# Designs tried in a protein design run: peptides against a protein of PDB entry 6B4J. Part 94

Target 1, 315 residues: chain A of PDB entry 6B4J
Amino acid sequence: DITMQWYQQLQDASMQCVLTFEGLTNSKDSQAKKIKMDLQKAATIPVSQISTIAGSKLKEIFDKIHSLLSGKPVQSGGRSVSVTLNPQGLDFVQYKLAEKFVKQGEEEVASHHEAAFPIAVVASGIWELHPRVGDLILAHLHKKCPYSVPFYPTFKEGMALEDYQRMLGYQVKDSKVEQQDNFLKRMSGMIRLYAAIIQLRWPYGNRQEIHPHGLNHGWRWLAQILNMEPLSDVTATLLFDFLEVCGNALMKQYQVQFWKMLILIKEDYFPRIEAITSSGQMGSFIRLKQFLEKCLQHKDIPVPKGFLTSSFWRS

## One batch from the design tools (peptide; made by RFdiffusion4, then SolubleMPNN)

Design b1_p17_8_s3 (from b1_p17_8, 7 letters changed)
Fold by OpenDDE base, seed 5:
Structure b1_p17_8_s3 (fold): chain B 315 residues (1-315), chain A 17 residues (1-17)
Amino acid sequence: as target 1 above (315 residues)
Amino acid sequence: FDEEIKEEVEKWEKRLE
């Protein structure tokens, strides 16, 4: 399975990255610990500051992240911080930055869907300049949300139930599994972030280059989802999330091909979702149904709420 | 899948080789 090979390759690259900066992570030296914390803050705080408020602020955040990744000193916590402070500093920062982007999908976008766009445009722009960060974003995303690959993890003989639940993307704390609604909320946030990344380009970059992970990956994602048996509640939820965020962009890019896919979803795939949907899961099902019916009826997919306009960039 | 969808998947797969 080529998809699973790709998944594994990204996970291996991520693991190798962790091993590369292990010396920094495991150091007992006080100075190394300080550097680690400074680098971690420098990588993550700017991402947490991303908001829908102003394009100018977003540019400042982008420039700061890019400067850090470029080996330039940046101000963080009142100190000058650089990845050059430690030989493993760059690898560590790239990993933590990528992790933080995915975490913003998991947390911020999960709670505020509109936040997907400003986070995604920064992530896309950084990915264009720093491909390794992009690969690490995918690795983190795929690990937390296997449905972003997509694949459905299977229970293997001898596996602990908790480990299987974690593979499915559930949080398990103190032997308590996350509630389904919270799980789906987090998965939704990550899928929405991904759907935003694949369609957005940083406006101040070299737009002549091909998007490093563009809409073709969204097209692939949809195709692969349709080749899979639906998973109860999950498929209906995430398919809706994905289409709501990037459906308009896919429609514009693929035109007739997109509509053929949408018809296929409605006519062939949707009945399969219905067949596995319990009475208690009708919410996600109905939401997807209404979305598909509306889009097909109007022959249009609305621009998602929070989509960045020219007015945002002038702010 | 229709042939057009299959083609897009195949294009993606080839890039991973």
Scores: peptide ipSAE 0.024, ipTM 0.622, DockQ to the pose 0.178; fails the geometry check
Fold by OpenDDE base, seed 2:
Structure b1_p17_8_s3 (fold): chain B 315 residues (1-315), chain A 17 residues (1-17)
Amino acid sequence: as target 1 above (315 residues)
Amino acid sequence: FDEEIKEEVEKWEKRLE
């Protein structure tokens, strides 16, 4: 399976990255520990500062991240920080930055769906300039949300139940599995972030170049989802999240093909979702149904709430 | 991998025709 090979390649690359900077992360040297912490803060704090407030502030954040990744010194925590402070500094920063972008999907976007767009446009712009960060974003995303690949992890013989639950994307702490609502909320945030990344370009970059991970990957994702058996509650939830965020962009890009796909979802795929939906799980199904019916009736998918406008970039 | 994605998309598009 080509999709699973791609998944595994990204996971292997991510694992190799971790091994590469192991000297920095496992060092007991006080200076190395300080450098590690400074680099970690420099990589993650700017991402946490991303907001919908002003385009100018977003540009400042982008420039800071790009400067850090370019080996330039940046101010962080009142200190000058550079990846050149340690031979493994760049790999570490790229990994932690990518991890933080996905974490913002998992946490911030999960709670505030509109936050997907400013985070995604920065991530897309950084990915364009730093492809390795993009690969690591995918690796982190796929690991936390296998449905972003998409695939459904299977229980293997001899596997512990907790490990299987973690593979499915659940958090398991102190032998307690995460509640379904919290799980779906986190998965939704990550899918929404992904759906935003694949459609957005950093406006101050070379927009003549092809998007490093564009809408073609969104089309692929939909195709893969529709070729899979639906998973109870998960499929209806994430399909809605994806289409709400990038459906308008897909409609513009694929036109008639997009509408044929929506009809296919409504007529052929919905009965399959319904067949595995319990009475207590009808909420996600109904939400998806209403969305598709509205879109087909109006022959339009609305621009998602929080989509960045020209006025945002002038602020 | 991009070419492989393109092939899968093309297969999907043909199904929708």
Scores: peptide ipSAE 0.036, ipTM 0.717, DockQ to the pose 0.186
Fold by OpenDDE base, seed 1:
Structure b1_p17_8_s3 (fold): chain B 315 residues (1-315), chain A 17 residues (1-17)
Amino acid sequence: as target 1 above (315 residues)
Amino acid sequence: FDEEIKEEVEKWEKRLE
């Protein structure tokens, strides 16, 4: 399976990255620990500052991240910080930056869906200039949300139940599994972020270049989901999240083919989702149904709430 | 990988016809 090969390749690359900067992360030296902390803050704080408030502020954040990745010194926590402070500094920063983007999907986007767009446009722009960061974003995303690949992890003989739950994306702490609502909320945030990344381009870059991970991957994702058996509650939830965020963009790109897919979902895939949906899980199913019925009735998919307009970039 | 994605999508699209 080419999708699983791609998944494994990204995980292997991420693992190799971790091994590359292990010297920095495992150092007991006080100076090395300080450098590590400064680099981690320099990589992650700008991402946490991303907001829907002003395009000018978003540009400042982008420029700071790009400068850091380019080996230039940046101001962080009142200090001058550079990836050149340690031989493993660049690899570490790329990894931590990518991890932070995915974490913003998991936390910020999960709670505030509109936050997907400003985070995604920065991530897309950085990915265009720094492809390794993009690969690491995918690796982190796929590990936390296997449904973003998509695939459903299988229970293997001898596997602990808790490890299987973690593979499915659940948080397990002190032998307590995360509640289903919190799990779905986090998965939704990550899928929404992904759906935003694949459609957005940084407006101040060379937009003539091909998107490094564009809408063709969104089309692939949908095709693969529809070829899989639905998972209870998860499939209906994430399919809705994905279509709400990038359905308009996919409609514009694929036109008639996109509408054929929506009809397929309504006629062939809905009965399969319904068959595995319990009475207590009907909320996600009904939400997806209502969304698709509305879109088919109006022959349009609305632009998602929080989509960045020209007025945002002038602010 | 992009060509492989395209091929898989094309196979899927043919199934929709």
Scores: peptide ipSAE 0.033, ipTM 0.709, DockQ to the pose 0.228
Fold by OpenDDE base, seed 3:
Structure b1_p17_8_s3 (fold): chain B 315 residues (1-315), chain A 17 residues (1-17)
Amino acid sequence: as target 1 above (315 residues)
Amino acid sequence: FDEEIKEEVEKWEKRLE
């Protein structure tokens, strides 16, 4: 399976990255620990500062992240920080930055769906300039949300139940699995972030270049989801999340093919989702149904709430 | 499954090889 090979390659690359900076992370030296903490803060704080407030502020954040990744000193926590402070600093920062983007999907976007767009446009722009960060974003995303690949992890003989639950994307703490609603909320946030990344380009970059991970991956994702048996509650939830965020962009890009896909979902895929949907899970199904029916009726996919306008970039 | 969608998947898969 080519998709699974791609998944594994990204995971392997991520693991190799961790091994590369293990010296920095495992160092008992006080100075190394200080550098590690400074680099971690420098990588993560700017991402946490991303907001929908002003395009100018977003540009400042982007420039700071890019400067850090470019080996330039940046101010963080009142100190000058550079990846050059340690030979493993760049790999560490790239990894932590990528991890933080995915965490913002998991946390911030999960709670505030509109936050997907400013986070995604920064992530996309950084990915364009720093492909390694993009690969690591995918690696983190895929590990936390296998449905972003997409694949549904299967239980293997000899696997611990908790490990299987974690593979499915559940958090397991003290042998207690995460509640389904919280799980779906986190998965939704990550899928929404991904759906935003694949459609957005940093406006101050070289737009003549092809998006490093563009809408074609969104089209692939949809196609693969539709070729899979639906998973109870998960498929309906994430399919809605994905289409709400990038459906308008996909409509514009793929036109007639997009509408054929929507019809296919409505006519062929819905019955399959319905067949596995319990009465307690009807909310996600109904939400998807209503969305698709509205879109088909109006022959339009609305621009998602929080989509960045020209006025945002002038602010 | 729509053949046009399948073709897009196949094109994508080939790019990963």
Scores: peptide ipSAE 0.026, ipTM 0.636, DockQ to the pose 0.180

Design b1_p17_8_s4 (from b1_p17_8, 7 letters changed)
Fold by OpenDDE base, seed 2:
Structure b1_p17_8_s4 (fold): chain B 315 residues (1-315), chain A 17 residues (1-17)
Amino acid sequence: as target 1 above (315 residues)
Amino acid sequence: FDEEVQKVVEEWEKRLK
């Protein structure tokens, strides 16, 4: 399976990255520990500062992240910080930065769907300049949200139930599994972030270049989802999230093919979702139904709420 | 991998034509 090979390659690259900077992370030297903490803050704080407030502030954040990844000194916590302070500094920063982008999907976008767009445009722009960060974003995303690949992890003989639950993307703490609503909320945030990344380009970059992970991957994702048996509650939820965020962009790109796909979802795939939907899960099902019916009726997919306009970039 | 993705997209597009 080509999709599973891709998944495994990204996971292997991520694991290799962790091994590469193990010297920095496991160092007992006081100076190395200080450098590690400074680099971690320099990588993660700018991402947490991403907001919908002003395009100028978003540019400042982007420039700071790019400068850090380029080996230039940046100001963080009142100190000058550079990846050149340690041989493993760049690998560590790339890993932590990618992890933080996915975490913002899991937390911030999960709670505030509109936050997907400013986070995604920065992530896309950084990915264009730093492909390794993009691969690590995918690795983190796929590990936390297998449905972003997409695939459904399988229970293996001898596997602990908790480990299987973690593979499915659930958080398990003190032998307590995460509630389904919280799980779906986190998965939704990550899918929405991904759907935003694949359609957005950093406006101050070289727009003549091909998107490093563009809408063709969105089309692949939809194709793969439709070729899979639906998963109870999960498929209806994430399919809606994906289409709400990137459906307009897919419509513009694929035109008639997009509408044929949407009809296929409504007529052929939707009954399969219905067949596995319990009475307690009707919320996600109804939401997807209403979205599909409205889009087909109006022959339009709305621009998602929070989509970055020209006025945002002038602020 | 991009070539493999493109093949999947092309196969899907053929099904939708």
Scores: peptide ipSAE 0.026, ipTM 0.675, DockQ to the pose 0.175
Fold by OpenDDE base, seed 4:
Structure b1_p17_8_s4 (fold): chain B 315 residues (1-315), chain A 17 residues (1-17)
Amino acid sequence: as target 1 above (315 residues)
Amino acid sequence: FDEEVQKVVEEWEKRLK
């Protein structure tokens, strides 16, 4: 399976990255520990500062992240920080930056759906300039949300139940599995972030170049989801999240083919989702149904709330 | 991988026609 090979390749690259900077992370030297902490803050704080407030602020954040990844010194916590302070500094920063982008999907976007767009446009722009960060974003995303690939992890003989639950994307702490609602909320945030990344380009970059992970991957994702058996509650939730965020962009790109796909979802895939939906899970199903019915009736997919306009970039 | 993604898209598009 080509999809599974791609998944595994990204996971292997991520694991190799961790091994590369292990010397920095495991060092007992006080100076190395200080450098590690400074680099970690420099990589993660700018991402946490991303907001929907002003395009000018977003540009400052982007420039700071790009400068850091380019080996230039940046100010962080009142200190000058550079990846050149340690031979493993760049690998460490790329990994932590990618991890933080996915974490913002998992936490910030999960709670505030509109936050997907400013985070995604920065991630897309950084990915364009730093492809390794993009690969690491995918690796982190796929690990936390296998449905972003998409695939359903299988239980293997001899596997611990907790490990299987983690593979499915659940958090397991102190032998307690995460509640379903919290799980779905986190998965939703990550899918929404992904759906935003694949459609957005950094406006100050070379837009003549092909998007490093563009809408064709969104079309692939939909195709793969529709070729899979639906998973209870998960499929209805994430399909809605994906279409709400990138449906308008897909409609504009694929036009008649997009509408044929929506009709296929309504007529062929919905009955399959319904057949596996329990009475307690009808909320997610009904939400998807109402969204698709409205879109088909109006022959339009609305621009998602929080989409960045020209006025945002002038602020 | 982009080429493989494109193949999947093309196959899907054929199925939708």
Scores: peptide ipSAE 0.025, ipTM 0.651, DockQ to the pose 0.188
Fold by OpenDDE base, seed 1:
Structure b1_p17_8_s4 (fold): chain B 315 residues (1-315), chain A 17 residues (1-17)
Amino acid sequence: as target 1 above (315 residues)
Amino acid sequence: FDEEVQKVVEEWEKRLK
C-alpha cells in the first residue's frame, strides 16, 4: 500500500532525526542541557505565541522561526540562541518545532477551532522554506492521529491493549485510557490543523512555487477515507472537521468533481456511517448530516470561521 | 509520492465522472 509506505517513510525519517540529536538529548553535561533547553524554548515559544490578533505579530513570529532555522541568532528568554551552539542543534530544533505545531493542533485548535488558520499559515510558510520541518510535521501528526494518513491501526498478536490504544491515538496514563470525548477533541484539532495547512500559503513568500503539501493531498485524504470502512464516531467526527475547514477550498479547486464526491458521501458513504452509529454517538452523525444537507441545499460550502482575511494581514 | 498522489486523484476523478 503506497499510503502505508509513505507513512512508514515519514516515521523512519523522524526516528532517524531523533537518533541524530540523541547526543544532545542524552547529554549529562550541564552546558549541553542548557543549550538543549534554550533551543527547545526558542523553537516552541514562538509557536505558542501565534494568535488571531494581528497579521504583523504573525509575521514577527514567522521571521523569528525562519531566522532560527537559518542559523541566525534569535532572542529567546532574554538570551541569544542559535542552532550553531551545538552540531545537533538544527536537527533538534526542526524536530521540536514540528512537534510543537502538531501539539498546537492537539491542544489549542482542539479548544479553539479558529486558531487552526494562523498556526497553519505559519506552518505552511515554514514548510515551504524548510521542507524537513514539513516532513517532521507529517510524521508527528501521523503518529498522534493515524486518521490523518488515513489508516486504521490493527491489533497485532501479542500486543498489549494499552499499546494498541496508543496506536489508535488514545492517551493512556496509569493504565487508564482517556475519555472518548477528549480523544475525539484532540483528533479533531489535529485534523482541522491539517485541513488548514493544505490550503494556506504564507502571503510574503514566493507564491510562484507549488504548495509543498497542497489541496491535492486533501483530495487524496477524502478519497482514501471513502475507500475505508467507517469507524464508529471517529469517521463522522473527522470527516465533518475536515470538510468544515477545507471544504470551501476543495469546492473552489475541484468544482464539479467535488460536488460529485459530496453526493457520493451523502448517498453511499453516509448510510455506512449510520449502520455503525450507536444511539449514544448520534451527535457527530447528526452534525455531519446537517452539514452535508445544508451544503447540498445551498450549493455552497461556507468559508470557515477564522479564515484569514485581507484585513488580518493589514493589522 | 506526488505522482502517486496525482494518480489517486485521477482515478477518483475518473470514477466520479
Scores: peptide ipSAE 0.026, ipTM 0.691, DockQ to the pose 0.192
Fold by OpenDDE base, seed 3:
Structure b1_p17_8_s4 (fold): chain B 315 residues (1-315), chain A 17 residues (1-17)
Amino acid sequence: as target 1 above (315 residues)
Amino acid sequence: FDEEVQKVVEEWEKRLK
């Protein structure tokens, strides 16, 4: 399966990256520890500062991240920080930056769906200039949310239940599995972030180039999801999240083909979702149903709430 | 991978005609 090969290649690249900077992360030297912490802060703090407030502030954050990845010194925590402070500094920063973007999907976007867009446009712009960061974003995303690939992890003989739960994307702490609502909330955030990334381009970059991971990957994702058996609550939730965020963009790009797909979801796939939906899970199902019915009735998918307008970039 | 993604998309598009 080519999708699984792609998944594995990204995971292997991510693992190799970790091995590359292991010297920095495992160092007992006080100076190396200081450098590590400074680099980690420099990579992650700007991402945490991303907000919907002003385009000018978003540009400053982007420029800071790009400068750091370009080997330029940046101010972080009152200190000048550069990836050149350690031979493994760039690999470490790229990994931690990518991890942080996915974490913002998992945490910030999960709680505030509109936050997907400013985070995604920065991530997309950085990916365009730094492809390795993009691959690492995918690696982190796929590991935390296998449904972003998409694939459904299988239980293997001899596997611990907790390990299987983790592969499914659940957090397991102290032998307690995460509650389903929290799990779905995190998965939703990551899918929404991904759906935003694939449609957004950094406005101050060279837009003449092809998006490094564009809407064609969104179309592929939908195709793969529809070719898979639905999962209880998960499929209805994530399909809604994906379509709410990037459905308008997909509609504009694929036009009639998009509507055929939407009809296929309603007429063929929806009954399969319904068949596995319990009474306690009707919320996600009903939400998807209402969304699809509204879109088909109006022959339009609304622009998602939080989509970055021209006025945002002038602020 | 991009070429293979494109093939999958094309195959899907054919099924949707």
Scores: peptide ipSAE 0.025, ipTM 0.667, DockQ to the pose 0.186

## One batch from the design tools (peptide; made by RFdiffusion4, then SolubleMPNN)

Design b1_p18_1_s1 (from b1_p18_1, 6 letters changed)
Fold by OpenDDE base, seed 2:
Structure b1_p18_1_s1 (fold): chain B 315 residues (1-315), chain A 18 residues (1-18)
Amino acid sequence: as target 1 above (315 residues)
Amino acid sequence: SLPLTPEQQELFNQVLES
């Protein structure tokens, strides 16, 4: 399975990255600990500052992240911080930065869907300049949300139930699994972020270059989802999230092929979702139904709410 | 338009032929 090979390669790269900077992470030296904390803050704070307020502020955040990844000193917490302060500094920063982008998906985007776009455009722009950050974003995303690959993890003999639940993307604390609504909310945020990344380009970069992880991956994702048996509540939720965020872009890119796909979803795949949907899960099902029916009726996919306009970039 | 990889195109065709 090519998809599973790709998944495993990204996970292996992520694990190797962690091993590479373990010396920095496990150091008992006071200076190394200070450097680690400074680098962690420098990598993560700018991402947390991403907002829909102004394009100029977003550019400043981008420039700061890019400068840090380029080995230039940046101001963080009132101190000058550089990845050159430790031989493992760059690997550590790339990993923590990628992790933070995905965390913004599962937290910020989960609560505020419109936040997907400013986060995604920065992530896309950084990915274009720093491919390793992009690979690490995918690795973190795939691990937290296997449905972003997509695949459904299987229970193996001898596996602990908690470990299986974690593989499915659930948070398990003190032998308590998170509630289904919270789980779906986090998964939705990550899928929405991903759907935004694959369609957005940083406007101040070289837009003539090929998108490092573009809409072709969105097409692949849809095709793979449709080739899988639907999962109760999950499939209806995430398919809606994906189409709401990137459906307009896919429509523009693939034209007639997109509409054939949408018809296939409505006529062939949707009944399979219905067959596994319980009365308590009708909310996600109905939402997907209404979205598909509206889009097919109007022969249009709306531009998603929060999509970055020219006025945003002039602010 | 970025062309689909042969693998992506095959996956797409499998979906449409189903």
Scores: peptide ipSAE 0.020, ipTM 0.649, DockQ to the pose 0.600
Fold by OpenDDE base, seed 4:
Structure b1_p18_1_s1 (fold): chain B 315 residues (1-315), chain A 18 residues (1-18)
Amino acid sequence: as target 1 above (315 residues)
Amino acid sequence: SLPLTPEQQELFNQVLES
């Protein structure tokens, strides 16, 4: 399975990255600890500052992240910080930056869906300039949300239940599994972020180049989902999230082929979702139903709320 | 990033033709 090979390759690369900067993370030296903390803040704080307010501010954040990854000194916490302060600094920053982007999907986008777009456009632009960050984004995303690959982790003989739950993307703390609604909310945020990344290009980059992880991966994702058996509540939720965020872009790119796909979803795949949907899960099901029916009726998928306009970039 | 492989494209086509 080429999809699983890709998944495993990204996970292996992520693990190797962690091993590479282990000296920095495990150091007992006071100076190394200080450098680690400064680098972590320099990598993550700018991402947390991403907002829907102004394009100019977003550009400043992007430039700061890019400068840091380029080995240039940046101001963080009132200090000059550079990845050159430690031989493992760049690997550490790339890993923590990628992790933070995914966390913003998991937390910020989960709570505020429109936040997907400014976060995604920065992530896409950084990915274009720093491919390793993109691979690490995928690794973190896939680990937290296997449905972004997509695949469904299987229970293996001898596996602890908690480990299986974690593989499925659930948080397990103090032997308590996360509530289903919270789980789906986090998964939704990550899928929405991913759906935004694959369609957005940083407007100040070389847009003539191929998107490092573009809409063709949206096609792939849909194709894989449709070839899998639906999961109760999960499939209806995430399919809606994905189509709401990137459906308009897919429609524009693939035109008639997209509509054929959407009809297939409505006529063939949707009944399969219905067949496994319990009365307690009707919310996600009905939301997907209404979305599909509306889109087919109007022969249009709306531009998602929060999509970045030319006016945003002039602000 | 991995481009769509011929196998992935075929999978997509199968979905569209089904």
Scores: peptide ipSAE 0.019, ipTM 0.622, DockQ to the pose 0.275
Fold by OpenDDE base, seed 3:
Structure b1_p18_1_s1 (fold): chain B 315 residues (1-315), chain A 18 residues (1-18)
Amino acid sequence: as target 1 above (315 residues)
Amino acid sequence: SLPLTPEQQELFNQVLES
């Protein structure tokens, strides 16, 4: 399976990255610990500062992240920080930055769906300039949300239930599994972030270049989802999230082919979702139903709320 | 292009024509 090979390659690359900077992370030296903390803050704080407030602020954040990844010194926590402070600094920063982008999907986008767009446009722009960060974003995303690949992790003989739950993307703490609503909320955030990344380009970059992970991956994702058996509540939730965020872009890109796919979703796949939906899970099902019916009726997918406009970039 | 059943094709045509 090409998809699973791709998944595994990204996970292997991520693991190799971790091994590469183990010297920095496991060092008992006080200076190395300080450098690690400074680099971690420099990589993650700018991402946490991303907001929907102003395009100018977003540009400043982007420039800071790019400068850091380019080996230039940046100000963080009142200190000058550079990846050149340690031979493993760049790998560490790339890993932590990618991790933070996915975490913003998991946390910020999960609670505020509109936050997907400013985070995604920065991530896309950084990915264009720093492809290794993009690969690491995918690796982190796929690990936390296997549905972003998509694939369904299988229970293997001898596997602990908790480990299987973690593979499915659940948080398990103190032998307590995460509540389904919180799980779906986090998965939704990550899928929405991904759906935003694949359609957005940083407006101040070289737009003549091909998107490093563009809408063709969105098309692939949909095709793969439709070829899988639906999961109760999960499929209805994430399919809605994905289509709400990138459906308009997919419609514009694929036109007639998009509508063929949407019809297949409504007529063929949706009944399969219905068949596995319990009375307690009708919320996500109804939401997807209403969305599909509305889109087919109006022959339009609305531009998602929070989509970055020209006015945002002038602010 | 994804293959469509005759029924899906009809629905598709309706969507395109509407």
Scores: peptide ipSAE 0.023, ipTM 0.606, DockQ to the pose 0.079; fails the geometry check
Fold by OpenDDE base, seed 1:
Structure b1_p18_1_s1 (fold): chain B 315 residues (1-315), chain A 18 residues (1-18)
Amino acid sequence: as target 1 above (315 residues)
Amino acid sequence: SLPLTPEQQELFNQVLES
């Protein structure tokens, strides 16, 4: 399976990255610990500062992240911080930065769907300049949300139930599995972030180049989902999230082909979702139904709420 | 870029031909 090979390659690259900077992470030296903490803060704080407030502020954040990844000193916590402070500093920062982008999908976007766009445009722009960060974003995303690949993890003989639950994307603490609503909320945030990344480009980059992970991956994702058996509640939820965020962009890119795909979803795939939907899961099902019917009736997919306009970049 | 699987390509073609 080509999809599973791709998944495994990204996970292997991520694991190799962790091994590369293990000396920094495992060091007992006080100076090394200080450097690690400074680098971690320098990598993650700018991402947490991303907001929908102003394009100028977003540019400052982008420039700071890019400067850090370029080996330049940046101001963090009142100190000058550089990846050159340790031989493993760059690998560590790339990993932690990528992890933080995915975490913003899991937490911030999950709670505030509009936050997907400013986070995604920064992530896309950084990915364009730093491909390794992009690969690590995918690795973190795929690990936390296998539905972003997409694939369904399988239970293997001898596997602990908790490990299987974690593979499915659930958080398990003190032998208690996460509630389904919280699980779906986090998965939704990550899918929405992904759907935003594949359609957005940093406006101050070289836009003549091909998007490093563009809408063709959105088309691939849809095709893969439609070739899989639906999961109760999960498929209806995430398919809606994906189409709400990137459906307009896919419509513009693929035109008639997109509408044929949408009809196929409504006429052929949606009944399969219905067949596995229980009375307690009708909320996600009805939401997807209403979205599909509205889009087909109007022959349009609306621009998603929170989409960055030209006025945002002038602010 | 990750290529489409044969099944995905067939689905894509069916959509294009419909």
Scores: peptide ipSAE 0.020, ipTM 0.615, DockQ to the pose 0.154

